# Peptides against a protein of PDB entry 6J07, part 73

Target 1, 107 residues: chain A of PDB entry 6J07
Amino acid sequence: GQRGWFCGSVSQDLRQFWVAEGGTISDPRAADFLFSCDASHPDTLRIYQSLDYIEDNATVFHAYYLSAVANAKIKNSVALGHFILPPACLQKEIRRKIGSFIWEQDQ

## One batch from the design tools (peptide; made by RFdiffusion4, then SolubleMPNN)

Design b2_p22_1_s3
Fold by OpenDDE base, seed 3:
Structure b2_p22_1_s3 (fold): chain B 107 residues (1-107), chain A 22 residues (1-22)
Amino acid sequence: as target 1 above (107 residues)
Amino acid sequence: EEEEKKKEEEEKKKLEELNALN
């Protein structure tokens, strides 16, 4: 399915794009996709502290993915995997090994 | 920190797997 949860850090424009593309908005427990723009936002922190996430049954994605999709010229040219949003305490080490996150580029 | 390291590897693995499927 295409059920999405959105952190309060995500703009209404991106939420509207999700719905316009056929998605629905739900609570985190029912969502297929979890979107956030801020790993330190209280809403996102609650996800990281949830049993589903701790048990590796949930993944948070940076909502910049939706912006990239909206601006993409080729369908499916944007890889969701590039937008995994780890907890803030893990980002430094992940950045060291994989490189800067895509949402931090083009700044 | 072992638990933090484990989670870091998990997130890195997810990133690599999803990129490979694209």
Scores: peptide ipSAE 0.272, ipTM 0.772, DockQ to the pose 0.029
Fold by OpenDDE base, seed 1:
Structure b2_p22_1_s3 (fold): chain B 107 residues (1-107), chain A 22 residues (1-22)
Amino acid sequence: as target 1 above (107 residues)
Amino acid sequence: EEEEKKKEEEEKKKLEELNALN
């Protein structure tokens, strides 16, 4: 599927890119992909509090993934797994174990 | 917290699994 939900923290440009690539925008319950740029945004927090997420049936991805895809010369060269956006309270420990998040590396 | 530890492990596992699929 290619249905995506977008946190309010995601720019309109990235949303438009998603649609331009054939995606559709839906509510989080119907979405195949959940995108956010801020784990602390109220929209994203509601996802983390949702039953689907609690039951491990949902994953939030950082929308920077879309920027990386847009800029990639080789299709499918961007690893979606690198863009998992965990809750803010877990990021420090995860960052320690896995390394700095890819969306933080340009800062 | 045990719940946070569990979720941390889940997220880390997702990260590793999705990377392996690419």
Scores: peptide ipSAE 0.275, ipTM 0.774, DockQ to the pose 0.028
Fold by OpenDDE base, seed 5:
Structure b2_p22_1_s3 (fold): chain B 107 residues (1-107), chain A 22 residues (1-22)
Amino acid sequence: as target 1 above (107 residues)
Amino acid sequence: EEEEKKKEEEEKKKLEELNALN
């Protein structure tokens, strides 16, 4: 399915885009996709502290993915994997290994 | 730090795997 959970840090415009594209909005446990724009937001922190996430059964994505999809000139050119949003404490090392995150490059 | 390192590797693995799906 296309059920999405949204952190409070995600704009209403991106939420509306998700719904317009056929998605639905659900609680984190029922969601297929978890979107956030802020790894330090309390909503997102709650996800990182959940058993599902700790047991590696959940992934948080940066909601900028939706913006990239909306603005993509080439169909299916946006890779969801580039938008994984890890906990803040891990970002430094990950950035060192793979480079700056896409959402940081465009801002 | 070991748990963080493990989680880091898991996140990197997710990046690689999800990128390969596209």
Scores: peptide ipSAE 0.272, ipTM 0.772, DockQ to the pose 0.029
Fold by OpenDDE base, seed 2:
Parts: structure tokens; sequence; C-alpha cells
Structure b2_p22_1_s3 (fold): chain B 107 residues (1-107), chain A 22 residues (1-22)
């Protein structure tokens, strides 16, 4: 399925793009994909504090993924895994291991 | 494409490892 949850930090345009591409919007528990633009947003923090996330059964992705898909020259050339949005406390270590996040590079 | 998938899995694994350390 293509059910997505969106943090309040995600713009209406990106939500509309998701729907235009055949996606639906659902609550976090039913969602296949969790999107956020801000790891410190209260909506996202609630995800990080959930049992599903703590038990590694949920992943938050930066909604910039949708923007990258929309602007991609080649379909399916954007890797979702590059847009994993970890909690703020983990980002420094992750940058050390894998480099700067894509959404930071394009800004 | 296979390289991208491999990198995606590695990134996810690294994230999981970091979560486990906390």
Amino acid sequence: as target 1 above (107 residues)
Amino acid sequence: EEEEKKKEEEEKKKLEELNALN
C-alpha cells in the first residue's frame, strides 16, 4: 500500500503531491510511510517515543524525498533510504558515518 | 539501482545500530 502519515511540519504542496501520485493519508499506526520535515516537531517526537519506533518497526523519512521525486529527471531514481530522518540526538553520529543528509546538501 | 538499494539497507542498519546503543 501507499498510506502516508504527515507531520504538521510538512507543506500542503508535498501532501498534495503524495495524493496526486496515488497515495493516501492515514494516522501513524496505519501508515506505510511516515513523513516529516522537522525531527524536533512535536508530531515527530511522538513517533520517536512510540513503541513501534523504539522496537524498530517504524521509520521516519524526511518529506524532502517527495520533492526530490517530483523533480527527478529519471523515474524511481530517488532512494528512499537516503531520506531517513533520525532523532536529533542521533544525527551527529549518523553524519559521521554516512555524511551529511541530502536535504542539507540541497539547501 | 542495486548499489542504491545496498546503500539504503546499510543506512537503515546503521540507524538501527545507533538506536540500539541509546
Scores: peptide ipSAE 0.151, ipTM 0.668, DockQ to the pose 0.041

Design b2_p22_1_s4
Fold by OpenDDE base, seed 1:
Structure b2_p22_1_s4 (fold): chain B 107 residues (1-107), chain A 22 residues (1-22)
Amino acid sequence: as target 1 above (107 residues)
Amino acid sequence: DEEEELEKEKLLEELEKLNAEN
């Protein structure tokens, strides 16, 4: 199984999808994947402030990844790297260099 | 695309370092 942590900003539907796909839900320390829908949510901010994140041992992904996987014909067609969710203070510069985030494109 | 993932992560890491220095 794959262990995931979810920010409070993530819907129950996406959490349920994770479990339905064989995943388990854990605390951030035990998680293999960290999911959030809001870089400014207190839960996510705590991750950014954690030693694991500061030491580059953790990455936060936008939970929209799960939605994309759920809707994809081929699961591996969705690149996880496109869903890295950086701290809010970096997003403006990142958008300038890389472009709009994938979870913002359909809004 | 694994290569694209790595490229983005490296960019983010560089940006985070820059932000930390400022």
Scores: peptide ipSAE 0.056, ipTM 0.605, DockQ to the pose 0.030
Fold by OpenDDE base, seed 5:
Structure b2_p22_1_s4 (fold): chain B 107 residues (1-107), chain A 22 residues (1-22)
Amino acid sequence: as target 1 above (107 residues)
Amino acid sequence: DEEEELEKEKLLEELEKLNAEN
């Protein structure tokens, strides 16, 4: 399915793009994709604290993924994996391993 | 922190898997 949950940090434009592409919006428990623009937002923190996330049954993606897809010359060329949004406490170490996050580049 | 290290490894693994699917 293509059910998505959106943190309050995500703009309406990106939500509308999701729907325009055939997606639906649901609560996080029913969602296939979880989108956020802020790992420190209360909505996102609740996801990180959920049993589904703790048990590694959920992944949060930065909503900039949708912007990248919308602007991509080749839409299927955007790698979803580059948009994993980890908890804030892990981001420093992850940057050390893989470099700056894609949503932090060219701002 | 052992828990953080495990989470980091899992995230990196997910990154590789998701990128490989594209």
Scores: peptide ipSAE 0.039, ipTM 0.595, DockQ to the pose 0.030
Fold by OpenDDE base, seed 4:
Structure b2_p22_1_s4 (fold): chain B 107 residues (1-107), chain A 22 residues (1-22)
Amino acid sequence: as target 1 above (107 residues)
Amino acid sequence: DEEEELEKEKLLEELEKLNAEN
């Protein structure tokens, strides 16, 4: 499905784009995709603390993915996997091994 | 703790794999 949950840190424009592309907005429990722009936002922190996330049944993606899709000439050319948003406590180590996140590069 | 470290390692492996495949 294409059900998405959005952290309060995500702009209305990105939410509207999601819907315009055929997505729906749901609560995090029913969502197929979880979007956030801030790993430290209380909404996102609640996701990281949830059993679904702890049990590796949920993934949070940076909502910049939607911006990338919106701006891409070929919509399907953007890889969702590049936009995984890990908890803040893990990001330093991840950057060390993988490099700066895509959303940080375009800031 | 140990659980957090294991989670970190698992996540890193998955992320690296995803980036390599794409």
Scores: peptide ipSAE 0.027, ipTM 0.564, DockQ to the pose 0.026
Fold by OpenDDE base, seed 3:
Structure b2_p22_1_s4 (fold): chain B 107 residues (1-107), chain A 22 residues (1-22)
Amino acid sequence: as target 1 above (107 residues)
Amino acid sequence: DEEEELEKEKLLEELEKLNAEN
């Protein structure tokens, strides 16, 4: 399914795009996809602290994925895996190993 | 792109494990 949870850091435009593409909005426990624009937002921190996440049964994605999909010229050209949003404590090490995240490259 | 996606997911998983161990 396409049940999505959205952190408060995600704009209404991206939420509306999700629904327009056939998605629904749900609580984190029922969601198939978890979207956030801020790993330090309280909503997202609650996800990282949840048993589902700690037990590796949940993944948080940066909502910029939806913007990339909306602007993509080739359908299915946007890889969801490139938009995994890890906790802030891991991001520095990840940048050291594989470079800046996609959502940071336009800055 | 699929191979790159899987590689990144594996890397993140490994980093999370290392972080948990330290």
Scores: peptide ipSAE 0.055, ipTM 0.609, DockQ to the pose 0.033

Design b2_p22_2_s1 (from b2_p22_2, 11 letters changed)
Fold by OpenDDE base, seed 1:
Structure b2_p22_2_s1 (fold): chain B 107 residues (1-107), chain A 22 residues (1-22)
Amino acid sequence: as target 1 above (107 residues)
Amino acid sequence: SEAEAQRAIEEALAKYEEELAA
């Protein structure tokens, strides 16, 4: 399925793109995909604290993925895995090991 | 492709889990 949850940090334009591409919007418990633009946003923090996330049954993606898809010239050229959004407390160390996140590179 | 995305997810998750464990 293509059910998505969106943090309040995600613009309405990206939400509309998701729906335009055939997605639906749901609560985080029913969602197949969780999107956020801010790991420190209260909505996202609640996800990180949820049982599903703690048990590794949920993944939060940076909503910039949708922007990348919208602008991609090649179909399916954008890898969702490059847009995993980890908790803020881990980001510094992750950047040290794998470099800046893709959404930061385009800023 | 979907397969490529899945591999990328798994790789990213593995790296994330390594940081959690550290």
Scores: peptide ipSAE 0.033, ipTM 0.607, DockQ to the pose 0.057
Fold by OpenDDE base, seed 4:
Structure b2_p22_2_s1 (fold): chain B 107 residues (1-107), chain A 22 residues (1-22)
Amino acid sequence: as target 1 above (107 residues)
Amino acid sequence: SEAEAQRAIEEALAKYEEELAA
C-alpha cells in the first residue's frame, strides 16, 4: 500500500500532492511511509523513540522527496532512499561521510 | 551509526520498489 504519515512540520501542499499521486494518510503505526521536514519536531522524535523504528521496522523520509518528485521531469526518477531522514544524532556523521543532504542543498 | 543509516536506506529502497511493483 501507499499509506503515509506526516509530521506536523510538513506543509499541507506536500500532503495534498501525496494524495493526488494516489497515496493515503494514516497514523504512523499503519503507515508504509513516514514523512517529516524536521528531525527535531516532537512528532518525528516520537517516531524515533518508537519500537517500530528502533527495531528497524520503520523509516522516516524527508518530505522534500515529494517536492522533488513533483518537480521531476521523469516520473520515478527520484530515489526515495536519498531522502532518509535520520535522527539528529546521526546526521553529523552521515554528512561527514556522504556530504550534505539533498534537502539542505536546495534550501 | 553510518552502517545503520545505510541499512535503513537499503530497506527503504526495497520497500519502495516493492510498492512500485505491486
Scores: peptide ipSAE 0.040, ipTM 0.607, DockQ to the pose 0.032
Fold by OpenDDE base, seed 5:
Structure b2_p22_2_s1 (fold): chain B 107 residues (1-107), chain A 22 residues (1-22)
Amino acid sequence: as target 1 above (107 residues)
Amino acid sequence: SEAEAQRAIEEALAKYEEELAA
């Protein structure tokens, strides 16, 4: 399915794009995809603290993925896996090993 | 496709594995 949850940090435009592409919006437990623009937002922090996330049954993605898809010229050229949003406490070491995150490169 | 996205996720998770395990 294409059920998505959205942190309050995600713009209404990106939510509307998700729905326009055939997605639905649900609570985190029912969602297939979890989107956020801020790992430190209270909504996202609650996800990281949930049993589903702790037990590795959930993944949070940066909502910039949806913007990249909307602007892509080549179908399937945007890889969802490049937009995994880890907790803030892990980001420094991750950047050291794999480089800056995609959503940080154009700012 | 969703299948292609899943493969990309698995690749990204492998890169994060050491940090996520800490």
Scores: peptide ipSAE 0.032, ipTM 0.607, DockQ to the pose 0.057
Fold by OpenDDE base, seed 3:
Structure b2_p22_2_s1 (fold): chain B 107 residues (1-107), chain A 22 residues (1-22)
Amino acid sequence: as target 1 above (107 residues)
Amino acid sequence: SEAEAQRAIEEALAKYEEELAA
């Protein structure tokens, strides 16, 4: 499906792009994709604290993915998996092992 | 595509395995 939930940290431009590409916007429970630009935003924190997330039934993605897709000539050239947004408490260790996140490199 | 995205997610999750398990 193409149902997406958006944290308040996500700009209207990115939301509009999602809709323009055929997506719809829904609440987190109905969404197929969860987008955020801030792991520390209250909206995103509520996701991380939800049973769905704790039970590994939900994944949060950084909305910069949509910006990358918008700027890419080939849509499939942008891998959604590279934009998984983990909780802030894990990010330091992840950066140590994998390096800086894609959305941190050009912002 | 959905399939390509899913594969990328699985690969990314594997990279985070140690950190997510901690």
Scores: peptide ipSAE 0.032, ipTM 0.603, DockQ to the pose 0.057

Design b2_p22_2_s2 (from b2_p22_2, 11 letters changed)
Fold by OpenDDE base, seed 2:
Structure b2_p22_2_s2 (fold): chain B 107 residues (1-107), chain A 22 residues (1-22)
Amino acid sequence: as target 1 above (107 residues)
Amino acid sequence: SEAEAERAIAEALAKVEEELKK
């Protein structure tokens, strides 16, 4: 499926791009993809605190993924897995082990 | 490619899950 939920931190441009590419917008529980630009935004925090997320049934992705896809010469060259947006409390440790997040490098 | 994306997702999820369990 191509159902996406969007945090309020995500611009309308990225939401419109999602729809233009064949996606639909839904509530978090029905969504196949959860997008956010801010791990500290109340909308995103509610996701992190949800049972679905705690039980590893949900993953939040940084919406910069959509921007990267929009600007890529080859659309399928952008790996979604590189855009996982973890809770703020884990980001420092993840940066230590894996390196800086892509959205931080390109911002 | 799709295979590369799948590997990236698996790797990233594994790392995140490892940290979430701490």
Scores: peptide ipSAE 0.028, ipTM 0.546, DockQ to the pose 0.079
Fold by OpenDDE base, seed 4:
Structure b2_p22_2_s2 (fold): chain B 107 residues (1-107), chain A 22 residues (1-22)
Amino acid sequence: as target 1 above (107 residues)
Amino acid sequence: SEAEAERAIAEALAKVEEELKK
């Protein structure tokens, strides 16, 4: 299935798009995909602190991915992997190594 | 370490991209 969890930082529009595309909304532990727009949001921080995440069994994606898919001429042209949202404490170093995040480039 | 984290993120990106191509 396509089960997604959404941080409170994610707009209703993006949530609705997820559902319109066949997704369902679930709690973080049941979710296949975790979406957030803010690595510093308390909801997202709780994910980063969870055992599932620490054990690398969970990945948080920036919800801007959904916006990119919605606006893409070819939906599968949007690479989900480029939207991995790491904890804020790691972003500076990651940005230095692999470049700015896509959601930062488009804003 | 931060270096390990950076590598992990890079690997995660690659892994997800690979899965999307399947």
Scores: peptide ipSAE 0.032, ipTM 0.543, DockQ to the pose 0.031; fails the geometry check
Fold by OpenDDE base, seed 3:
Structure b2_p22_2_s2 (fold): chain B 107 residues (1-107), chain A 22 residues (1-22)
Amino acid sequence: as target 1 above (107 residues)
Amino acid sequence: SEAEAERAIAEALAKVEEELKK
């Protein structure tokens, strides 16, 4: 199954979409996917500070991925890799290299 | 391009890992 953890920054609508698509919600350690809408949210910061993340065994994705999937209606048409949510301390450098994140383009 | 973006993200993630390990 698809087990997902959600930061408190993620709307209930996106959580409901995840479940409606067959996903389940779990704690971070059991989750296959970690979703957040705010790299500076305390929940997300705790992930970045965890051993799993430090040891490269965890990746945080921006929950806007779910919105993009919902809009596209075709999951495979949306590349999950484009929605990696790095710690805020590196986002400026990333923006300099690749431009604004997808979730920021409509903001 | 998409490939360039992916590489840039990968490099950034590697940098994050290095910083977190300090």
Scores: peptide ipSAE 0.027, ipTM 0.537, DockQ to the pose 0.042
Fold by OpenDDE base, seed 1:
Structure b2_p22_2_s2 (fold): chain B 107 residues (1-107), chain A 22 residues (1-22)
Amino acid sequence: as target 1 above (107 residues)
Amino acid sequence: SEAEAERAIAEALAKVEEELKK
C-alpha cells in the first residue's frame, strides 16, 4: 500500500502532493512510509524511540523525497533510499564519511 | 517501482552501516 505518516515538520504542500499521487495518511504504526523534515522534531524522535524503529521494522525518510519526485522529469528517477533520515546523533558522522545529504545539497 | 525502492533502501542502509563501522 501507500500509507504515509508525516511529522509535523512536513509542509502541508508535501502532504497534499502525497495524497494527490494516490497516497493516504495514517498513524505511524499503520504507515508504509514515514516522512519527516527534522530528525530533532518531537514527532520524529518518538519514531526513533519506538520498538518498530529500534527493531529495524521502520524507516524514516526525509520528505524532500516528495519534492524531488514532484520535480522529476523522468519517472522513477528518484531513489527513495537516498532520502533515509537517520537520527540527528548519527548525522554528523554520516556526513563525515559519506558526505552531505541530498536535501542539504543544491539541486 | 516498489522493488526499486526496496533495493535502494537496502543499499542505502548497508552503506550507512558500513561507513559508520570505518
Scores: peptide ipSAE 0.028, ipTM 0.545, DockQ to the pose 0.057

Design b2_p22_2_s3 (from b2_p22_2, 11 letters changed)
Fold by OpenDDE base, seed 1:
Structure b2_p22_2_s3 (fold): chain B 107 residues (1-107), chain A 22 residues (1-22)
Amino acid sequence: as target 1 above (107 residues)
Amino acid sequence: DEAVAEQAIKEALAKYEERLKE
């Protein structure tokens, strides 16, 4: 299914889009997708420290993915893998390998 | 492009997760 959890850093507009597209909103333990706009937000930090995340059973995505999907002209043109949101302590290392994150390019 | 970026992130996360288990 499309069960999603949202960090407090995510706008209500993006949450509404998720529901409009057939998604539901749940707690992190029941969610299939975890969305955040801030790796340093307390809600997101709790995810990174959870057993599910440590055991690689959960992935956090930047909620900008939903905005990209909403504005996409071609179906399936947005790659979810580009929106994986790693912990803040890893982001510098990741940028060294792949460059700036997609949600940072239009800032 | 997608595969390369996703793989790099996943590899970094895997290393991070292993460090947390130590």
Scores: peptide ipSAE 0.272, ipTM 0.794, DockQ to the pose 0.040
Fold by OpenDDE base, seed 4:
Structure b2_p22_2_s3 (fold): chain B 107 residues (1-107), chain A 22 residues (1-22)
Amino acid sequence: as target 1 above (107 residues)
Amino acid sequence: DEAVAEQAIKEALAKYEERLKE
């Protein structure tokens, strides 16, 4: 299934795209996919602090993935794994290794 | 490089999660 949870930081357009592509919207506990545009948003912070996330049973993705899919010439060319959104406390360390995240490159 | 980025993120998350479980 494609049950998705969306942080308040995610635009309605991206949510609508998710539904148009066959997804449904649910609470984070029932969701298969968690989307956010802001690791520091209170909604997303609650996810990072949850037992499901701490126990590695949940992953947060940057919602820009949906935008990339919507605009991709080849839909399958966009890899979800490249859009993993880590907690803010880890982002500086990761940027030192990779330079910038994909969603930051296209801004 | 997207592959490098994905690996770096996964590794960082793994370490983070381990610390949270302690």
Scores: peptide ipSAE 0.286, ipTM 0.801, DockQ to the pose 0.041
Fold by OpenDDE base, seed 2:
Structure b2_p22_2_s3 (fold): chain B 107 residues (1-107), chain A 22 residues (1-22)
Amino acid sequence: as target 1 above (107 residues)
Amino acid sequence: DEAVAEQAIKEALAKYEERLKE
């Protein structure tokens, strides 16, 4: 499914793009995809602390994925897996293994 | 490689989640 939740850090433009592409917006518990632009935003922190997340029933993605898809026009040309947004406490360790995140490269 | 990156992130998250359960 394409049920998505959006952190308050995500722009309305990206939310509208999600809906325009056939997605729906729901609460975190019902969502298949969780989008955020800030791992330290209170909305996102609540996700990381939730049972659903701890039990590996949810994944947080950086909303820049939607921007990349919009620019590419071809959805399958952008790998969603590279846009996983981990908690801030893990990002340094992950960068040692994979390098800078995609959203950081364009900043 | 995107697949390698995804796997690395997921492995890190798995360890994090296990720590939270303890």
Scores: peptide ipSAE 0.293, ipTM 0.803, DockQ to the pose 0.041
Fold by OpenDDE base, seed 5:
Structure b2_p22_2_s3 (fold): chain B 107 residues (1-107), chain A 22 residues (1-22)
Amino acid sequence: as target 1 above (107 residues)
Amino acid sequence: DEAVAEQAIKEALAKYEERLKE
């Protein structure tokens, strides 16, 4: 199944969409997908500091992915990889390589 | 491009994670 964890920064609407699409909500350790809207949120910071994340067993995605999926005309047309949410300390370097993150472009 | 963006992020994360292990 699709088990997801959600940072407190993620709106209830996006959480509801996840469930409506067949997903379930779980704790970070059990989750297959970790969603956040804020790399600096305490919930997300705890993920970045966890052994699972340090050992490359976890990936945090920006929850805007779910919004993009909801608005997409074609199923599976939204690339999850574009929504990887890295720690704040890496974002500046990454922006130099790829430009602004996709969740920043609609602002 | 999907592959380029994803790869760039993953590479940065990999380097970050390696530093954390040291």
Scores: peptide ipSAE 0.288, ipTM 0.799, DockQ to the pose 0.041

Design b2_p22_2_s4 (from b2_p22_2, 10 letters changed)
Fold by OpenDDE base, seed 2:
Structure b2_p22_2_s4 (fold): chain B 107 residues (1-107), chain A 22 residues (1-22)
Amino acid sequence: as target 1 above (107 residues)
Amino acid sequence: DKEVAEKAIKEALEKYEEKLKE
């Protein structure tokens, strides 16, 4: 399925794009994909603190993925895995070892 | 489609975990 949950940090435009592409919007428990633009937003923090996430049964993605898909016009040309949004406490170390996140490079 | 995405997720997670262990 293509059920998505959206943090309050995600714009209405990106949510509308998700629906326009055939997605539906649901609560985090029922969602197949979790989108956020801010790892420090309270909505996202609740995800990171959930048992599903702690047990590695959930992944949060940066909603910029949707913008990238929209610009590419080819969904499968954009790798979803490159848009994993880890907790803020891990981001600095990840940037040091792997490099800047894609959503930061386009700024 | 979703299967491809799941594979990408798995690979990305493995990459992150590997780098964080170094």
Scores: peptide ipSAE 0.033, ipTM 0.574, DockQ to the pose 0.055
Fold by OpenDDE base, seed 1:
Structure b2_p22_2_s4 (fold): chain B 107 residues (1-107), chain A 22 residues (1-22)
Amino acid sequence: as target 1 above (107 residues)
Amino acid sequence: DKEVAEKAIKEALEKYEEKLKE
């Protein structure tokens, strides 16, 4: 099984998709995957401040990953690594050096 | 597949770290 935590910024539709695909929803400490749609949301900020994140034992992903998977003809064609959601303080510099995030390209 | 995901994460993190060090 796969355990996921969801920031309040994530829609119920994406949460339901996660469960429909066999996932379970848990608290951040028990979760294998952390999903958010807003790096500035209080829920996500708490993750960034946690020891697990500071010690590089946790990664936050943009929940748009789930939408991409849902719409993909081949599920494994969507790379989770491309959906890493870094803290807001790093995003500007990352965009400058790597480019726009995938979840921003369709907007 | 969790292993595939972990590999992608690792590669992405390395990419970010490399770019941030420049």
Scores: peptide ipSAE 0.031, ipTM 0.575, DockQ to the pose 0.055
Fold by OpenDDE base, seed 5:
Structure b2_p22_2_s4 (fold): chain B 107 residues (1-107), chain A 22 residues (1-22)
Amino acid sequence: as target 1 above (107 residues)
Amino acid sequence: DKEVAEKAIKEALEKYEEKLKE
Protein backbone atom coordinates (compact mmCIF):
# COMPACT_ATOMS: atom_id res chain seq x y z
CA GLY B 1 0.00 0.00 0.00
CA GLN B 2 0.84 3.66 -0.26
CA ARG B 3 0.05 6.40 2.21
CA GLY B 4 -1.42 9.69 1.09
CA TRP B 5 -2.36 12.97 2.72
CA PHE B 6 -5.10 15.15 1.31
CA CYS B 7 -5.67 18.85 1.60
CA GLY B 8 -9.19 19.92 2.40
CA SER B 9 -9.36 21.30 -1.12
CA VAL B 10 -9.44 17.78 -2.55
CA SER B 11 -12.86 16.31 -3.32
CA GLN B 12 -14.13 13.21 -1.60
CA ASP B 13 -14.38 11.49 -4.97
CA LEU B 14 -10.65 11.72 -5.52
CA ARG B 15 -9.95 10.57 -1.99
CA GLN B 16 -12.22 7.61 -2.51
CA PHE B 17 -10.46 6.79 -5.76
CA TRP B 18 -7.14 6.77 -3.93
CA VAL B 19 -8.47 4.30 -1.41
CA ALA B 20 -10.10 2.20 -4.11
CA GLU B 21 -6.73 1.91 -5.80
CA GLY B 22 -5.23 0.52 -2.63
CA GLY B 23 -4.05 3.68 -0.97
CA THR B 24 -4.46 4.69 2.63
CA ILE B 25 -4.93 8.11 4.14
CA SER B 26 -2.50 9.41 6.73
CA ASP B 27 -1.19 12.58 8.30
CA PRO B 28 1.34 14.58 6.29
CA ARG B 29 4.32 13.39 8.29
CA ALA B 30 3.61 9.73 7.61
CA ALA B 31 2.37 10.17 4.05
CA ASP B 32 4.31 9.10 0.99
CA PHE B 33 2.23 11.36 -1.25
CA LEU B 34 0.74 14.76 -0.54
CA PHE B 35 -2.24 15.86 -2.63
CA SER B 36 -3.84 19.28 -2.92
CA CYS B 37 -5.99 21.24 -5.34
CA ASP B 38 -5.06 24.65 -3.98
CA ALA B 39 -1.58 25.89 -3.18
CA SER B 40 -3.14 28.72 -1.20
CA HIS B 41 -5.30 26.49 0.97
CA PRO B 42 -4.32 26.68 4.64
CA ASP B 43 -3.72 22.93 4.77
CA THR B 44 -1.29 23.10 1.88
CA LEU B 45 0.40 26.20 3.21
CA ARG B 46 1.16 24.30 6.40
CA ILE B 47 2.93 21.70 4.28
CA TYR B 48 5.03 24.31 2.52
CA GLN B 49 5.98 25.74 5.89
CA SER B 50 6.93 22.36 7.36
CA LEU B 51 10.51 21.34 7.98
CA ASP B 52 10.09 18.29 5.78
CA TYR B 53 9.16 20.45 2.82
CA ILE B 54 11.75 23.12 3.51
CA GLU B 55 14.40 20.44 3.71
CA ASP B 56 13.22 19.06 0.35
CA ASN B 57 11.92 15.84 1.85
CA ALA B 58 8.35 16.37 0.70
CA THR B 59 6.55 17.14 -2.54
CA VAL B 60 2.98 18.31 -3.03
CA PHE B 61 1.07 17.06 -6.05
CA HIS B 62 -2.10 18.41 -7.57
CA ALA B 63 -4.89 15.94 -6.94
CA TYR B 64 -5.93 16.28 -10.58
CA TYR B 65 -3.34 13.56 -11.06
CA LEU B 66 -5.81 11.11 -9.58
CA SER B 67 -8.50 12.28 -11.94
CA ALA B 68 -6.15 11.83 -14.87
CA VAL B 69 -5.29 8.33 -13.69
CA ALA B 70 -8.96 7.50 -13.29
CA ASN B 71 -9.72 8.69 -16.80
CA ALA B 72 -6.76 6.91 -18.34
CA LYS B 73 -7.50 3.71 -16.45
CA ILE B 74 -3.78 3.03 -16.70
CA LYS B 75 -1.82 4.55 -13.87
CA ASN B 76 1.54 4.21 -15.58
CA SER B 77 0.35 6.27 -18.53
CA VAL B 78 0.10 9.38 -16.38
CA ALA B 79 3.31 11.04 -15.27
CA LEU B 80 3.10 12.10 -11.65
CA GLY B 81 5.87 14.60 -12.18
CA HIS B 82 3.64 16.72 -14.37
CA PHE B 83 1.43 17.35 -11.37
CA ILE B 84 3.87 18.87 -8.93
CA LEU B 85 2.10 21.69 -7.15
CA PRO B 86 4.59 24.36 -6.16
CA PRO B 87 3.90 27.19 -3.74
CA ALA B 88 1.86 30.05 -5.15
CA CYS B 89 4.85 32.37 -4.94
CA LEU B 90 6.62 30.28 -7.58
CA GLN B 91 3.72 29.54 -9.89
CA LYS B 92 3.76 32.82 -11.78
CA GLU B 93 7.38 32.45 -12.75
CA ILE B 94 6.92 28.79 -13.63
CA ARG B 95 4.02 29.63 -15.91
CA ARG B 96 6.11 32.30 -17.55
CA LYS B 97 8.93 29.88 -18.29
CA ILE B 98 7.17 26.57 -18.85
CA GLY B 99 3.55 27.45 -19.47
CA SER B 100 0.24 26.68 -17.81
CA PHE B 101 0.01 23.73 -15.48
CA ILE B 102 -1.65 20.61 -16.78
CA TRP B 103 -4.59 20.99 -14.40
CA GLU B 104 -5.25 24.44 -15.84
CA GLN B 105 -5.22 23.46 -19.50
CA ASP B 106 -8.69 21.95 -19.57
CA GLN B 107 -10.25 24.95 -17.87
CA ASP A 1 6.83 1.03 -5.50
CA LYS A 2 7.50 4.68 -6.15
CA GLU A 3 10.50 4.34 -8.41
CA VAL A 4 8.72 5.37 -11.59
CA ALA A 5 6.98 8.21 -9.87
CA GLU A 6 10.16 9.41 -8.24
CA LYS A 7 11.90 9.44 -11.59
CA ALA A 8 9.14 11.55 -13.07
CA ILE A 9 9.28 13.88 -10.11
CA LYS A 10 13.01 14.28 -10.41
CA GLU A 11 12.76 15.03 -14.10
CA ALA A 12 9.97 17.52 -13.59
CA LEU A 13 11.80 19.28 -10.79
CA GLU A 14 14.91 19.41 -12.90
CA LYS A 15 12.99 21.01 -15.73
CA TYR A 16 11.50 23.54 -13.37
CA GLU A 17 14.89 24.42 -11.97
CA GLU A 18 16.41 24.74 -15.41
CA LYS A 19 13.65 26.99 -16.65
CA LEU A 20 13.74 29.12 -13.53
CA LYS A 21 17.46 29.68 -13.97
CA GLU A 22 17.04 30.97 -17.52
Scores: peptide ipSAE 0.030, ipTM 0.559, DockQ to the pose 0.055
Fold by OpenDDE base, seed 4:
Structure b2_p22_2_s4 (fold): chain B 107 residues (1-107), chain A 22 residues (1-22)
Amino acid sequence: as target 1 above (107 residues)
Amino acid sequence: DKEVAEKAIKEALEKYEEKLKE
């Protein structure tokens, strides 16, 4: 399925794009995909604190993925895996080892 | 395709885990 949950930090434009592409919007428990633009937003923090996330049964993605898909000449050329949004407490270490996140890069 | 996406996710997570272990 293509059910998505959106943090309040995600713009209405990106939500509309999701729906336009055939997606539906649901609560986090029913969602197949979780989107956020802010790891520190209360909505996203609640996800990180949930049992599903703690047990590695949920992943939060940066909603910039949708923007990248929208702007890509070939939609399938955008890899969702590059848009994993980890908790803020892990981001510094990840940047140190892997580099800046794709949504932080001026494309 | 969700399956393709899930594979990409797993690969990305693996990369993260490997880097975090260093």
Scores: peptide ipSAE 0.031, ipTM 0.572, DockQ to the pose 0.055

